Peptides against a protein of PDB entry 6GMG. Designs and how they scored, part 197

Target 1, 331 residues: chain A of PDB entry 6GMG
Amino acid sequence: DSDDRVTPPAEPLDRMPDPYRPSYGRAETVVNNYIRKWQQVYSHRDGRKQQMTEEQREWLSYGCVGVTWVNSGQYPTNRLAFASFDEDRFKNELKNGRPRSGETRAEFEGRVAKESFDEEKGFQRAREVASVMNRALENAHDESAYLDNLKKELANGNDALRNEDARSPFYSALRNTPSFKERNGGNHDPSRMKAVIYSKHFWSGQDRSSSADKRKYGDPDAFRPAPGTGLVDMSRDRNIPRSPTSPGEGFVNFDYGWFGAQTEADADKTVWTHGNHYHAPNGSLGAMHVYESKFRNWSEGYSDFDRGAYVITFIPKSWNTAPDKVKQGWP

## One batch from the design tools (peptide; made by RFdiffusion4, then SolubleMPNN)

Design b2_p15_3_s4 (from b2_p15_3, 8 letters changed)
Fold by OpenDDE base, seed 5:
Structure b2_p15_3_s4 (fold): chain B 331 residues (1-331), chain A 15 residues (1-15)
Amino acid sequence: as target 1 above (331 residues)
Amino acid sequence: SNADLINKYNDEALS
């Protein structure tokens, strides 16, 4: 019950974290201990440690999305999302493949579609675009300069994103970032901002007007990236979970993983921070736990989800919520 | 509402 959500208490700024616990190749800790780590490692504004505010602790308490929320400074809008889909693989498997024993046609098609997404390539596309955006931001002191730089960068790379409309999420993302306009944030100066990445896992079969089979087994045509750009239209993502395939079965609404701006070139060595559920220490779900997972662990996802999007947003460079290097666990 | 924004639960691996 969401009514059981509790805001974690404040932690002293100088309190050091307890050691994280290894769990399935991840580093795990309770949310209160993550707050301690966050204050020591990620809280810095202009080089000074900050205590996590009550507002930030409240955001964090929302679960996996809370981790992204507290580190990005805003609730995820998911407007600038990327993925990679192998259309040829999809078509070939549908044509030449057969359902497994006991697998329905709809289940087969949903599975084939899911397997036709490449999480690593999707992540790499987002990183590529983030790099382009960061170059465009670097010496731009107003939005016009940023947009001009961005267009030039895209032209140089012959990137299909250059053909996007000026009103597209790609070009409007910066201006729509609250921290960009804040005095202690970007202060309307693009050069004070940097692109960061998070990931969302979600269910494709969210259309309530579609067939029950699509809601149960996935919509093979939903949330595919546009050719050339890799952009995913997330407008139809309403946080609707997968429909049960058997009585009593339930699925999670979404999963969010925070990457930030790590510079590690090897995707497999990147660290993704996420939570298991909202904080309910006195409820049935229990206390929220935070996980720091390698990309392999994160990208595997769960049966609850058949889509993974990699989303770009922006934070002030003065924040340390997206450092170049993230160390898994503690110490 | 909180129901729309909140992460409800995860599977056994994360619970």
Scores: peptide ipSAE 0.104, ipTM 0.753, DockQ to the pose 0.106; fails the geometry check
Fold by OpenDDE base, seed 3:
Structure b2_p15_3_s4 (fold): chain B 331 residues (1-331), chain A 15 residues (1-15)
Amino acid sequence: as target 1 above (331 residues)
Amino acid sequence: SNADLINKYNDEALS
């Protein structure tokens, strides 16, 4: 229930941010102060900073997803998602491992499945694919040229993605990006676009027709990446949170983290921007806060989630919402 | 704790 959600007020274009607060190895600030930073650092269109519009502020007010929303320019569709899963590890642990004291079989299997995902490898795969896409975009002035370039790049790298259907999210992602079609965006010119990355944390046990144990402890078989490609079928992700295991327990429906297009080669040094909840300054949840976290902090996630996906989308190169370097906090 | 950094509620998808 977001009845208490409020759109943050406008901030003057030249208003400098207040210092961020350190929190658990992260940089933290209230949403209004993030707007100030965003206007100074990320708002630039064609090199000129912009005041965050009312529409953008409204998007941002939705919480963690709002951060990704305002920076990507669209609500996340999560169609082009990647992860890494170690099937051999999973099978071995199930066979040779044992439930912990007090741990049910279902809980054990869910935990083992969660631990069989490698967040770093998933992120690396997404970056690899984004790099391939960016090369394909570079000199392509229509979608046909982009697709031809993409297929060629994939063939050269012997990448299994070359076998994906033409209508797959992988090949259709660009054409389905609103900013690609906008006159002031891509204007249907792929070379004006670049690939960017965000991450989603969510719960695997979302099938209401499955056992209660899967809803409580995870579905070990759900949302696994396809072998070779690393693609995750996200079609069954309906933002359903983990089921309570005890009375009064509740879990968050999802978490989103914005990475963009940072060039930092060391994954551990990359910065992920995310929010805690929708903005409700007069409600029980309180004001929205924005966090800038290192990869270790982001990828650790919460017990609310047992899946992490790294998603590719596109933004115009004229936007500065995905700079090469992101600095934590302020100043 | 990290659990305190995120509340129980984020807005649902609009589309």
Scores: peptide ipSAE 0.041, ipTM 0.700, DockQ to the pose 0.249
Fold by OpenDDE base, seed 1:
Structure b2_p15_3_s4 (fold): chain B 331 residues (1-331), chain A 15 residues (1-15)
Amino acid sequence: as target 1 above (331 residues)
Amino acid sequence: SNADLINKYNDEALS
């Protein structure tokens, strides 16, 4: 129960982290130790280390979403999301493939749809778009200049995003970012902001008016990216978990992974930071743990989820929550 | 297993 959630206590600014431990090919530590690392590595504002505030510690305590929350500065809205889906593979497998032994038709279709998403290509698309946005942000000192730059960049690249409506999440994302408007943030100056990326894993079968089979095994048609742009309509994502397929079975509502703005060209070497559950040191769930995973570990996901989206948002350049290089673990 | 990393629910979305 979320009532067991506790805000982690403050950590002294100069306290160094204890060593992380390996866990399933990733670096793992308890949330308080992550706070120590965060203060040493990611807390910098205008080059100065900051103690994680009580508000930030409270955000972090929410679990995997808390990691993205504290680093992005806002609760994820997931409005500007990208993915990659192989339509030809999907159609071919449905036509020529066969359900596994004991697999229902609905389960087969759900699995085929899940397998038709390419996480690496989805991530690459988000990085591509983030790069375009960052170029548009550079030397733009008002929103109008940013939007003009963005349209020019898209036209030069012959990107289908140039045809998006002015009111779309793509064009409105910056103006809808709280830190963009803050005096100590962007101060309405696009050139003070940069694009960052996080990822969300979630369940496709969330429509309660659909068949039970779709809720149990996935909705093959849900949350597909638009051709050309790669944009995913996330409006129907209500954090509804997968329906149980057997008595006593339960699934998690979502998972979030923070990437930020790493410049590592090899996707497999990028580091993704995420949490296991909300912080409940005195409850049945126990203390929250934070994981730093390589892309392969992150993108593998869990059976709880059949969709992965890569989302773009913005943070002030003065923040160090999205450095060019992320080192896994400690020291 | 990797499933052990998410052993229970995260907090619900705030909005």
Scores: peptide ipSAE 0.041, ipTM 0.703, DockQ to the pose 0.225
Fold by OpenDDE base, seed 2:
Structure b2_p15_3_s4 (fold): chain B 331 residues (1-331), chain A 15 residues (1-15)
Amino acid sequence: as target 1 above (331 residues)
Amino acid sequence: SNADLINKYNDEALS
């Protein structure tokens, strides 16, 4: 029950974290200890360590989304999302493949669709776009200059994003970022902002008017990236979990992983920070735990989800929640 | 297992 959610207590600014524990190839710790690490490593505003505020601790307590929330400064809107889908593979497998023994047609199609997504290419696309955005931001001192720079960059690369509407999340994302407008944030100066990335895992079969099979096994046509741009329309994502396929089965609504702005070129060496569930130390779920996973571990996802998106948002450069290097675990 | 890493529910806020 969500009513069991508790805001983690404040941690002294000078308190060092306890060592993280290995967990299935990941680094794992309790949320309170993550707060300690966060304060030591990620809390810096304009070069000064900050104690995680009560508001930030409350955000964090929401679970996996809380990790992204506290580091991005806003609840994820998921408007600027990217993925990669192999249409040829999908069509070929549907045409030439067949359901496994005991697998229904709907289950087969859902599985084939899931397997037709390429997480690495999706992530790479997001990083590519973020890089373009960062170049556009660098010397732009107003939004108009940013947009002009962005269009020029896209034109030079012959990127299909250049054809997006001015109201597209791609072009409107910066102006819609609260921290961009804050005096102590961007102060309406694009050059004070940088693009960052997080990822969301979710279920494709969320349409309540669709067949039960799609809700149980996935909607093969849902949440595909647009050709050329890689943009995913996330408007139909309502955080609805997968429907049970057997009695007593339950699925999680979503999973969020924070990447930030790591510069590691090898995707497999990048670190993704995420939580298991909302913080309920006195409830059945227990205390929230935070995981730092390599890309392979993150991108594998869970059976709860058949879609992954890589989302771009913005934070002030004065924040240290998205450093170029992230170390897994502690120390 | 992966089920041990992600538990049943992540709370959410309005976006």
Scores: peptide ipSAE 0.043, ipTM 0.683, DockQ to the pose 0.265

Design b2_p15_4_s1 (from b2_p15_4, 10 letters changed)
Fold by OpenDDE base, seed 1:
Structure b2_p15_4_s1 (fold): chain B 331 residues (1-331), chain A 15 residues (1-15)
Amino acid sequence: as target 1 above (331 residues)
Amino acid sequence: DELEAYYQSHLDKAK
């Protein structure tokens, strides 16, 4: 019940976090303790640590999406999303594979589609594009210069993104970022911004006009990346959860993981920050917990979801919510 | 509240 949500109280700026505890290969802590860590490590604006504001604490209290929200500075729009899908694997498995014992055809097709996505390659594509964008931002002092740089970079790399429409999420993402326009943010100067990445897990079978089987077991054709670009059309993602396959079964609408702008080349060593649910310390769900997971833990996902997207957005370089190196846990 | 629709309402499903 959303009525049980509570905004975590303010934490003193100089209060140090309590140690995180290990939880299934990841570091875990309660939300208030994450706020303490956030203030010590990620809160810096222009090199000075800041107390998390009431507004930011309210954003954070929304759970997994709250972690991405507070660190990116805006509610996720998910418009610039990337994934990788192995079409050949999908076709071959459908042709040569067989349903497991007790598995329906729809279940089989949904599972095969899910397994045909490559989370690591999807993440790599997003990082590649973010790198291109960052190069385009570096010395651009207006949007026109940024766009020109971006087109040149894409042309040099023979990237299919060069053929995207000027109004596509790819080219419009920067101008549509609120912090880009803020005086204490980008101040309309692209060179003051940097690209960052987060991930969303969600369900493919969200079309209410489709078959019940697709809603229960997945839509094999939904939310596939475009060939060449890797772009995923997220317009049909309405945060609708998987339909129950048995009485009493329920699924969650989404999960979000914050990566930021880590420079670790080994994907398996990257750290993803996410939350379990909205903060309800006096409710049935209990206090919100924050997890810092390695990529393998994050990308594994849950049975609630059959799609993973890696999304690019922008934050001011003056923010330290996306540092080059993220240390898992505390200390 | 428009944001209420976006509440994450799952339990800790740690693996």
Scores: peptide ipSAE 0.042, ipTM 0.784, DockQ to the pose 0.329
Fold by OpenDDE base, seed 4:
Structure b2_p15_4_s1 (fold): chain B 331 residues (1-331), chain A 15 residues (1-15)
Amino acid sequence: as target 1 above (331 residues)
Amino acid sequence: DELEAYYQSHLDKAK
């Protein structure tokens, strides 16, 4: 019950975290202890350590989305989403493959579609675009300069994103970022901002007007990236969970993982921070736990979801919520 | 429900 959600209490600024617990290849801790780590490692504004505010703790308490929320500074809008889909694999498997024993045709098609997404390539695309954006931001002191730089960078790389409409989420993302306009944030200076990445897992079969089979087993045609750009239209994502396939079965609406701006070239060595559920220490779900997972652990996802997107947003460079290197666990 | 959209409640799973 959502009514069981509780905002974690404040932690003293100088309180050091307890050791994290290893769990299935990831580091795990209770939310209160993550707050302690966050204050020591990620809280810095202009080089100064900060106590997590009541507002930030409230954001965090919402679970997986809360981790992304507190670190990005805003609730995810998911407008700049990227993925990679292997159309040839999809077509070939549909043509030459067969449903597994007991698998319906709809289930087979949904599974094949899910498996045709390449999480690593999707992540790589997002990192590529983020890199381009960061270069465009570097010496731009107004939005016009940023946009000009961005177009030049895209042209140099022959990137299809150069053909996007000026009003597209791709070009409007920076000016629509609240922290960009804040005096203590970007202060309308693009060079004070940097691109960051988070990931969302969600269900493809969200169309209420579609067949029950699509809602149960996935919509093979939904949330595919556009060719060339890799952009995913997220407008139809309404946080609707997968429909049960059997009595008593239930699925959750989404999962979010925070990457930030790590510079680790090997995708498999990157660290993703996420939560299990909203904080309910006195409820049936229990206290919220925070996980720091390697890419393998994150990208595997759960059966609740058949889509993954990698989303770009922006934060001020003065924030330390997206450092170049993230250390898994504590100490 | 917009408020519901803010909640995520999956249980710990072995991976």
Scores: peptide ipSAE 0.040, ipTM 0.771, DockQ to the pose 0.258; fails the geometry check
Fold by OpenDDE base, seed 5:
Structure b2_p15_4_s1 (fold): chain B 331 residues (1-331), chain A 15 residues (1-15)
Amino acid sequence: as target 1 above (331 residues)
Amino acid sequence: DELEAYYQSHLDKAK
């Protein structure tokens, strides 16, 4: 089915977008029109509007991950991920709660675990950390200075992240960012970079050595954030979808939402950009659509997923793919 | 291929 993927054609640089359409409380448009908007709003490098390149259009054509890909400049590695999990709630519900009518124990535990995650708090943690990183980046002109600043910031806030290993994704994320090393990007200057955020929804029950029940209904113990830091070990996320619970049922492997670096203090008013599927205008899936959703719409997710992570990466400040303000839809 | 693994739109499942 993926063989039907097509790279959207180039759009003239000066072509204005058509109006977006409302869809389930979000703004929606076809991918070609998003390219038009992207060129008008997000394409700027050093303040100059750019046409989306063929490479970028190809990245975008991969659907939800494509939106994050084109805006972050790299395929998501998801190594620096945050979440929030209420352990007390989980334990209490397991102890005192009961399965619903017709719900198996495995279903119950999976559901309780899912409900014990707080998307808003996870997002807030990522924003907090991103802010710390941005402060550390601001006056640092080499990686050593950045790391020193970061450690100082963490110490001042008594943040448990200060105890992370120097080789951890937290400290190594910047140096492992391709755009940081690019001449027309960061050029190895941390002060030219900024932290950005995207989110991934995925399935917890990916361990093939575990029970079928966990693959069908979730693994309550998987992908929990570490206490204190909020870091999620994403190493075992292999983009494996939820196993069908009934004949003919199928689930999607993941969803990605791009937030960037919006400064809106109210989480509920933040805009998340994501796609529905890969672009297949001549295939059964049809053309790719891009959605700009408010946080409530994004964080709601789907039954396909029982985990949400908020991931930090970096882009050059010269890029406008992560502006302070994102306007939903067009005009 | 991780990129090729995305084969459907979960949005169509939205209630």
Scores: peptide ipSAE 0.037, ipTM 0.765, DockQ to the pose 0.376
Fold by OpenDDE base, seed 2:
Structure b2_p15_4_s1 (fold): chain B 331 residues (1-331), chain A 15 residues (1-15)
Amino acid sequence: as target 1 above (331 residues)
Amino acid sequence: DELEAYYQSHLDKAK
């Protein structure tokens, strides 16, 4: 019950975190302890540590989305999303493959579609685009200059994104970022902003007008990236969970993982920060926990989800919520 | 048991 959600209390700015605990190959801690780490490591504004505000603690309390929320500064809109899908593999497997024993046709198609996504390539595409955007942001002191730089970069790389409409999420993302317009943020100066990345796991079969089979086993045609650009239309993602396939089975709505702007070239060594559920210390779910996972752990996902998207947004360079290097756990 | 723990670890509510 969402009514059990509680905002974690304030933590003293000077309080050091307790050690994280290993959990299923990842570092894990309770939300209050994450706040302590956040204040020591990620809270810096203009080089000064900040206590996590009540508003930020409230955002964080919403669970996995809260981690991305507090670090990005806004609730995820997921407009600029990327993925990688192997169309040839998908077609070939559908044509030549066979359902497993006891697997329905719909289940087979859903599974094949899920397996045709490449999380690593999707992540790499997002990183590539973020890099291009960051170059375009450099020395651009107004939006027009940023957009011109971006177009030039894309043209030089013969990137299909150059053909996107001016109103597309790709070109409009910066101006639609609240922190870009804030006086203490970007102050309408692109050069004060940087691109950051987070990931969302969700269910493809969200169309209530579609067959029950698609809702149970996935919609093979939903949320595919556009060829060339890798852009995913997220407009139909309404945070609807997978339908139960057996009595008593239940699935969750989504999972969010925060990457930020890590510069580690090896994807397998990147760290993804995410939460389990909303903070309910006095409820059945219990206290919220925060996990810091390597890419392998994050990208594995869960049976609750058959899609993964890697989303680009922007934060002020003065924020330290997206450092070049993220250390897993504590100390 | 482990599977249940994973499911519980992903129960999330959004605004």
Scores: peptide ipSAE 0.027, ipTM 0.688, DockQ to the pose 0.110; fails the geometry check

